# Peptides against a protein of PDB entry 6GMG, part 323

Target 1, 331 residues: chain A of PDB entry 6GMG
Amino acid sequence: DSDDRVTPPAEPLDRMPDPYRPSYGRAETVVNNYIRKWQQVYSHRDGRKQQMTEEQREWLSYGCVGVTWVNSGQYPTNRLAFASFDEDRFKNELKNGRPRSGETRAEFEGRVAKESFDEEKGFQRAREVASVMNRALENAHDESAYLDNLKKELANGNDALRNEDARSPFYSALRNTPSFKERNGGNHDPSRMKAVIYSKHFWSGQDRSSSADKRKYGDPDAFRPAPGTGLVDMSRDRNIPRSPTSPGEGFVNFDYGWFGAQTEADADKTVWTHGNHYHAPNGSLGAMHVYESKFRNWSEGYSDFDRGAYVITFIPKSWNTAPDKVKQGWP

## One batch from the design tools (peptide; made by RFdiffusion4, then SolubleMPNN)

Design b2_p25_8_s2 (from b2_p25_8, 17 letters changed)
Fold by OpenDDE base, seed 2:
Structure b2_p25_8_s2 (fold): chain B 331 residues (1-331), chain A 25 residues (1-25)
Amino acid sequence: as target 1 above (331 residues)
Amino acid sequence: DEKEKQKKRAELINQYGKEAEEASK
């Protein structure tokens, strides 16, 4: 099958975006117009606008993951992921709840598990941790100082993350960030880096050795956050989509939403940037579209997914891909 | 309309998400 994916063409640096269009409570535009906005708003390196490079445009062309990729500077590894799961609610609903009419036991359990995740609390946990990390980064000029600061901050807050292994994604995330090591990035100076957040939606029932019911309706036990820390083991996420429940039904493997480092305290007012599919202007799928959604629209997700994770990574402070304020749409 | 969009999206991400991951290595 011919790869219908096309890299969007370069946009002139000074070209202003066309107005975004409202679409189901979010702002929508074609990928080329997002590139224009990106160059005007998010492209800055050390205060200077940059044209989106061919490499960045290529990354972006991959769709929803491309938006996070171009803004984070690396393909999402999803290692430092957070969620919130209400175990008591889950147990109570399983015990006292009943399947809906026509709902199988597996469907019921999968649904109850999905509903037991709290997207807002998961997001807040990630923001809390990112804030702690940012404080630890602020005055640290080497990794050792960062780690010491981080441990101190966690101890002061009595955070369970203080008990994580030194090799855990939590402590290793900075050193494993390519831009941290780059001369024009962090240059091995933690104080030049900041924590940023993106979200991934995905399917829980990815284990091929599990029952068909789990693959169709979700695995209630999969991808739960660890108590106290909120960390989600993402090692079993292999980008496997939900299994069809009927002939001809198909599901998407993931969705990514970029938040960055917005300071808006009200979660409902935060803006999430994401894409629909890879850019195929000459193919059946058509041109890629980029969406800027409020948290409510983002967190609702799709039936394709029963898990949401909020992931922390790092970017250089000199990048403007994660500003403190994000305006939805254009102008 | 939403179902059709989901179907088109499903066909796309399965193929290119893996490619993106491979391209990122």
Scores: peptide ipSAE 0.031, ipTM 0.726, DockQ to the pose 0.541; fails the geometry check
Fold by OpenDDE base, seed 1:
Structure b2_p25_8_s2 (fold): chain B 331 residues (1-331), chain A 25 residues (1-25)
Amino acid sequence: as target 1 above (331 residues)
Amino acid sequence: DEKEKQKKRAELINQYGKEAEEASK
């Protein structure tokens, strides 16, 4: 029950974290200990450590989305999302492949569609675009200058994003970022902002008007990236979980992972921070745990989800929630 | 690998994302 959610208490600013627990290639800790780490490592504003505010602790308490929320400074809007889909693989597997023993046709098609997404290429596309955006931001002191720089960068790279409408999420993302407009944030100066990345796992079969099979096994045609740009239309994502395939089966609605702005070129060495559930220390779910996972552990996802998107947003450069290097665990 | 997936899934309970969205407004 949502009524069991509790905001974690404040942690003293100088309190050091306890060691993280290693678990299957990831580092794990309770949310209170993550707050301690966050204050020591990620809390800095203009180089000064900050205590996590009550508002930030409340955001964090919502679970996996809370980790992305507290680090990005806003609830995820998911408007600027990227993925990679191998259409040829999908078509070939549908044509030449066969359902496994006991697998329905709908289950087969859903599985083949899921397997046709390339998480690594999707992530790389988002990183590529974020890099272009960061170059466009660097010397732009107003939005017009940023947009002009962005168009120039895209033209130089012959990127299909140059053909996007001026009102698209791609061009409007910066101006729609609250921290860009804040006096202590960007203060309407693009050069004070940087692009950051997070990921969302979700279910494709969310259309209530579609067949029950699509809701149970996935919609093979839903949430595909546009050719050339890699943009995913996320407008139909309503946080609807997968439908049960058997009595008593239940699925969760989404998972979020925070990457930020790590400069590690090897995707497999990047660290993704995420949470398990909302914080309910006195409830049946128990305390929230925070995980720092390598890309392989993150991108593997769960059976609850058949889509992964890599989303770009912006934070002020004065924030340290997206450092160039993220160390897994503590110490 | 499958056992690890099962353990990971058992730890993931994000039912209240809608509530978070509402709280963000």
Scores: peptide ipSAE 0.035, ipTM 0.748, DockQ to the pose 0.302
Fold by OpenDDE base, seed 4:
Structure b2_p25_8_s2 (fold): chain B 331 residues (1-331), chain A 25 residues (1-25)
Amino acid sequence: as target 1 above (331 residues)
Amino acid sequence: DEKEKQKKRAELINQYGKEAEEASK
């Protein structure tokens, strides 16, 4: 029941976290303890530690999306999303592969499509683009300069993103970021901003006008990245969960993981922060827990989802919610 | 692997994302 959601109480600014515990290869803690860690490690504005505000605690209380929300400073819009899809693998498996025993044709096609996505390559594409954007931001003191720099960088790299329309989420993402316009944020100065990454897991079969099979087993053609750019059109993502295949079966709508701007070159060593559910300490779900997972643990996902997107947004450089290095757990 | 995924899934209940979206407006 959504009415069971509670905003976690404030934690003293100087309160140290309790040790995290291992859970399925990840570090895990209760949300209140994550707030303590967040205040010690991620809360800094212009180098000064801050107490998590009531508004930020409220955002956090919404679960996995809340972790991304509090660290990015805005509710995820998911407009600038990247993925990698192996079209040749998909075609070859459909042609030469066979459904497993008891597997329907639709189930087979959905599975093959899911398996044709490469999470690591999708993540690497997002990191590549974020790096290009960061170079374009570095010495740009207005949006026009940023856009000019971005176009030059893309041209130099012969990147297909150079052909995107000016109205594309790729070019409009910065101007549509609230913290870019804030006086204490970017103050309309691109050089004060940096690109950051989060990930969303979701279901492909969201079209209610499509076949029941697509809603149950996935839509093989949905949410594929555009060739060359890797951009995913997320406009059709309405947070609709997978349809049940049997009575009593239920699926969750999405999962979000926060990466930020880690500089670790090895994807497998990167840390992803995410939550399990909304905070309901007095309800049936219980207290919200926060997980810090390695990429392997994050990218594995759940059977609830057949798509993973890596999304770029922006935060002020003065924020420490996306440090170069993220340490898993505590201490 | 599948058993581990099932156990992990039991930890994930994010059903009310729409409410969060509405709250963000």
Scores: peptide ipSAE 0.032, ipTM 0.741, DockQ to the pose 0.316; fails the geometry check
Fold by OpenDDE base, seed 3:
Structure b2_p25_8_s2 (fold): chain B 331 residues (1-331), chain A 25 residues (1-25)
Amino acid sequence: as target 1 above (331 residues)
Amino acid sequence: DEKEKQKKRAELINQYGKEAEEASK
């Protein structure tokens, strides 16, 4: 029963986490223990630890999206998403490759498309853009100054993003961030904000008007990044899961991983925080677990998904939900 | 069974993901 979701209880602010459990290169813990860690490490507002509020605990209880929700301060809008797709690889594999034994043509094409996305390059593109945005934010005290700085930075780098419309998600992302307008957040001062990154895994074959094969095996042409910018049009992502390929099979609609603003240059050493499912301690699913994964473990994803996007949003610099360094597990 | 867990996860995430989005508005 969907009514099994429970908001985790409040944890005392001074309660230290129990050790995380190693699991296949990840660190794993139950949601209540993550709340304890979060309060010790990520809860800080203006340098002061905070107890996770009931609202934040409720957000967190929604599972994989909940981790990103509580740390970003808003439900993911996914408007400013980046990916990298190797079109030459895709074309070459389609031309020269062959379906595996028992693999349909549609399954083959879907797989080849999935494999033609470069998660590392997609992540690096998002980091590059976030860095540009952070430079533009640094000394901008109004949105106009931020936008002017951003355009200058993009021009200096000859970045194709300079050609985006002023109303595009790229330029409107800051103004559309609730915490930017909050008195205790950005207070309409861009210099009080910083760019952060999260990732979404989802299914490409979401078009109900498309073939059943695309819904089952992926749409090779869907959710590709725009050339030059790396921007992915996420407007068609409606959280529709992969269609079953066999009786009794079911797929999850999405997965979210929180990166924040880590400064680790080696992508393989970056830590991604994500949840397994909504918190249902008295239900069939059980308690929600939180994972802290290395990039390799995160980017591998699941068969439920054939797309990964790296999304930029903003949080106040006064929040510690996106520190420069993230330590995997506890202690 | 890992498959069963995935199925249950999928069903529940599909339901609550929409609810979460609505609750966020």
Scores: peptide ipSAE 0.047, ipTM 0.748, DockQ to the pose 0.590; fails the geometry check

Design b2_p25_8_s4 (from b2_p25_8, 16 letters changed)
Fold by OpenDDE base, seed 2:
Structure b2_p25_8_s4 (fold): chain B 331 residues (1-331), chain A 25 residues (1-25)
Amino acid sequence: as target 1 above (331 residues)
Amino acid sequence: DAAAANAARAQLINEAGKKAEEASK
């Protein structure tokens, strides 16, 4: 039960982490050891190491979302989300494909929809947009200048995002970032901020008014990216898990992976940081573990999920939670 | 058993995620 959640204790600022362990192609460690690594590598504010605060440790204790929460500085809102969907593949497979033996029609359609998403292209789109945003931020000292720069960059690239409404999450994302307004953060200066990326895995069949089959096997029409922009409407994501297909079966509501602002050009070499469950060292679930996965391991996801979104948010440049290079594990 | 491991993980994340969402409001 959530009542067993415990905030991890403080770790000494200068305590070095123990070595990570390999686990299914990823590096794994207990949450307390991740805090040690975090303090050595990611904690820096204005170039100075910081002890993870009690508040940050509490955020982290919530599991996979906690990793993204502590590194982004806010609970994920998922408003600026991107994906890639191959509509032609989807239509062709529905038309010419057939259910597997024992597969229902609804299960077939849900699977075909899931397989029509391209995680690598979705990630690449988010990186492209983040790059455009970072160029727009670089010399902008107020929001108006940022927005003007952004529009110019989009026009220069002939990007469909230039046609988004001014109230779109795309244009409002910066102003809606708490750290942008903080004195010790952006202080309302866009040039002090940078775009960062995280990913969310979730279930498409969340509509309670839809068929039971969609809730069990996925909604093929849900959470598709808009053509040209790649934007996903996340407004219907209510953290509802997949419905059981058999008695006693249960699915998780979401998974979150932190990428930040890595500059590694090869997607397969990028590192994604995520957690398994909330920290319950005295409970049946045990201590929370943190994983650092390569993109292949992250993007594979779980049967619990049939959607992946790549989300852009912002952090102050003075934070080191999103360095250019991330090393998997320790040392 | 991979199925058992997935089930255990799924249950844990659900409770944690719900509480986290509530705490973020």
Scores: peptide ipSAE 0.026, ipTM 0.630, DockQ to the pose 0.527; fails the geometry check
Fold by OpenDDE base, seed 3:
Structure b2_p25_8_s4 (fold): chain B 331 residues (1-331), chain A 25 residues (1-25)
Amino acid sequence: as target 1 above (331 residues)
Amino acid sequence: DAAAANAARAQLINEAGKKAEEASK
């Protein structure tokens, strides 16, 4: 049970990682070894490597969300989320397609909806928006300047995000970032911050008032991106897992993958860092493992989930948790 | 096998994590 969670011990600052091992096309290691890598590669503040603090190790111990938590500096709020949905494909498949042998109508519709999301296009949209935000941040020394720059950039690109309300997560995300306000972080200077990306996999059928079929097989209408903007309303995501379809079946509540701010133009070559479960070395689940997956491995997801969102947040430029290039594994 | 990897997965957040999420909003 979650009560078996343990905070990984501190690792000496100069301890080098052991080699990662391949696992289903990804690099994999135990959490303690990831801490060693993190200290060597990602821990830097103002160019100086640091030991992962007890607080950071505690965050990390929560599993996949912990990887995103320690690297972003805050628990994921998922407010600024993007996806891509092919409505024409969805409509055509529903009209012309048929349930597979033994597949219920609800299962068919849920599957078709899942397959109508384009993970690559969703990721590209998030990268596009993050790029716009980074341009708006670059020379802005107060929030007002940032917002003005952002609106100008969006207007120049004729982007539908320009029509979002001032209270929208899109415009409020920076001011709501704790590290932006921190003296050693942004210090209220947007030019000291950069946009970063992580991804969340989750279940669409979370509405307890909906049919059992939607909870089991997905809600085809839930968590779709808004046309033009690509924004996903995540307010109804309550970390509720998929309902079992058979006795003894169980599903995980979510998965998180950390991308950061990689500059690799080929989406397929980008590296996503995630964990399998909370750290329970003395429990039934065992030690937490950290995976560094290519986009294909990440975006494939699991049967536990039928939605993927790509979320933008911000970190100080002085942090090295989101470098331009991420190398998979060790060495 | 993705199925084997998935079998080792479990809930990633406990009550303390939920509290942290709420505090971070």
Scores: peptide ipSAE 0.027, ipTM 0.645, DockQ to the pose 0.257; fails the geometry check
Fold by OpenDDE base, seed 4:
Structure b2_p25_8_s4 (fold): chain B 331 residues (1-331), chain A 25 residues (1-25)
Amino acid sequence: as target 1 above (331 residues)
Amino acid sequence: DAAAANAARAQLINEAGKKAEEASK
């Protein structure tokens, strides 16, 4: 029950974290200890450590989304999302593949669609776009200059994103970022901002007007990236979980993983920070845990989800929530 | 607040949590 959620207590600014524990190839700790690490490593504003505020602790307490929320400074809107889908693989598997024993046609099609997404290529596309955006931001002192730079960069690369509408999430993302407008943030200066990445796992079969089979086994046609751009229309994502296939079965609505702006070229070495559930130390779920996972551990996802998206947003360069290098665990 | 309402639904149980739940049954 979401009513059991508790805001973690404040941690002294000088308190060092306890060592993280290994868990399934990832580093794990309780949320209070993550707050300690966050204060030591990620809390910096203009080079100065800060105690995590009550508001930030409250955001964090919401679980997986809370990690992305506290580090990005806003609740995820998921507007600028990227993925990679192998259309040829999908068509070939549908044509030549066969349902497994006991697998329905709808289940087969949903599985084949899920398997046709390439998480690594989706992540690489987001990184490519974030890099282009960062170049466009670097010397732009107003939004107009940023947009002009962005269009030039895209034209030079012959990128299909150059054809997006000016009102698209791609071009509107910066202006719609609260921290861009904040005095102590971007202060309306694009050169003070940087692009960052997080990932969302979710269910494709969210349309209530669709068949029960699509809600149970996935909608093969939903949330596919547009050809050339890799953009995913997230407007139909309403955080609706997978429908149960049997009595008593329940699925989670989403998962979020924070990447930020790591410069590690090898995707497999990148670190993704995420939470298990909302903080309920006195409830049935227990205390929230935070995980720092390698890409392989993150991108594997769960059966609750058949879609992964890599989302771009922006934070002030003065924040250290998205450093160039992230170290897994503690010390 | 739509954001708060959506955030309140963040009831993910990851692998460690799932194993703990299974062990508690």
Scores: peptide ipSAE 0.027, ipTM 0.676, DockQ to the pose 0.042; fails the geometry check
Fold by OpenDDE base, seed 1:
Formats: sequence, C-alpha cells, structure tokens
Structure b2_p25_8_s4 (fold): chain B 331 residues (1-331), chain A 25 residues (1-25)
Amino acid sequence: as target 1 above (331 residues)
Amino acid sequence: DAAAANAARAQLINEAGKKAEEASK
C-alpha cells in the first residue's frame, strides 16, 4: 500500500557511506546510505556540498522514479523521449519466424516487437541529441539564441529534428524546465544549463479499449519512434502495468534509471542509478534500496516491461547530480 | 497532483524477485 511510504530521515552532511554490496553485477545499498553518498558526491551546488533537504528526501522515497526526481529536480514528464526500432527486423521476423512451443500468435508478435527495439541505439540517439543541445546552449544567453543555435546545428547535421514544430517537446523542453527559470538555477540563461538523460521502462499494452491479448502480451504498434527523429510519443503512457496472464500474477507500472551526463563513450561502461520500490521500512515491501547498474544490467529490464525510452531534460551546470564520471558503488 | 499520484504507485519487484529474475537471465 502506498500509504506505507515513509520519508527517510536526514543524514549528517559529513557522514560517510557504508560500503555498497555487489548484487548480480550491480552495486546495491539501502536508501539512507545512498543519501550519504549523494551528499558526498552529487549534492554540490556551485562546488559546495549540501545536505539533502526534506523535500528531496521525500521525492527520493518514491522509489525508482525518486532517484531520477531528486537528481533532475523535477518529476519526470517524459516528453522528450527517444528510442530505436528496427522495422525491417520486425517485418522479417513476423513473416519468416514462428511462435515458440506453447506461444500464441499474440505472444509471438508482442515478443518480436519487443526484440525489435535496440536499447543501445536508442541510448546513442539520446546522447547524440543531448550533445547537439549542449552545443546550442554553450554561448546562448537567451532562449531565442538557443533555438537559433539549435536549428543551425540540426541543419548542419541534416537532422530530421529540424522539421519539428516550434511547440514540439523538442523545442519547448528548455522553457518548460523549472530550474531554467530559477534564480539559483539557469536564471533564464541557457548557457547555465546542460542536457541530461534518464531512461524509463514501461508496458506498451496500456489501451483499455484494445484487445486483452495486447494488454497481456504487448501492443506491437504502440510507442514506436518516429522515423528519422527517433522521437517517441509518450502521451498515451498512463503508467498502466501489464495485465496478468495467469491468476495471481501482477506486474509493476514502470522503472526509471538515472544516467545524467556521463562522458564515457562505451555505453557498456556507463552507470545507471535506480531504486527498487518506495521506502516502506515498516511495511511489507521494506526499506527502499538503490542500485547502481552498468548499462547491460539496466537495459535488460524486466518481463514487466516491453518498452524502453531514453529521455532528455535539463539541469543547471552548477548542480553536480550529473557529473562527467560516475563511480559505481562505495568506496 | 498527478505527479504525486503517479509517484505513489512507484514500486518494482522486491529484492528477492529481482534476484530471482536476474538469476534466470
């Protein structure tokens, strides 16, 4: 029950973390120990460590989304989302492939669609776009200058995003970022902001008016990226979990992973930070745990989900929640 | 608000479930 959620207590600013423990190639710790690490490593504003505020601790307590929330400074809107889908692979597998033993046609089509997404290429597209945005931000002191720079960069690269509407999530993302408008944030100066990335895993079969098979096994046509841009329309994502395929089976609504702005060129070496569930130390779920996973561990996801999106948002450069290098675990 | 309502439902499989699924991969 969500009513069992508790806000973790404050941790002293100078309290060092306990060692993380390995967990299937990940580094794992309890939420309070992550707060300690966060204060030592990620809390810096203008180079000065900060204690995690009560508000930030409350955000964090919501679990996987809480990790992204506290580090991005806002609840994820997921408007600027990217993915990669191999249409030729999908068509060829549907035509030439066959259901596995005991697999229905709907199960087969849902699985083939899931397997036709490339998480690495989706992530790479988001990184490419974030890099373009960062170049556009670098010397822009107002939004108009940023948008002009962005259009020039896209034109130079012959990128299909240049054809997006001015009101699209792509062009409106910066102005819709609360920290951009904050005095101690961007202060309406694009050059004070940087693009950052997080990922969301979710279920495709969310349409209640669709067939039961789509809700159970996935909707092969849902949440595909637009050709050329890689943009995913997330407007139909209502955080509805997969429908059970057997009595007593239940699935989770979503997962969120924080990447930030790591400069590691090898995707497999990047670190993704995420939580297991909301913090319920006195409830059946127990205390929240935080995981730092390599990309392989993150991108594998769970059977609860058949879609992955890589989302761009912005944070002030004065924040250290998205450093160039992230170290897995502690010490 | 909608954000709080969505966040309130934020849960994954517990550690035991995660470990079991990871072990099966």
Scores: peptide ipSAE 0.026, ipTM 0.694, DockQ to the pose 0.041

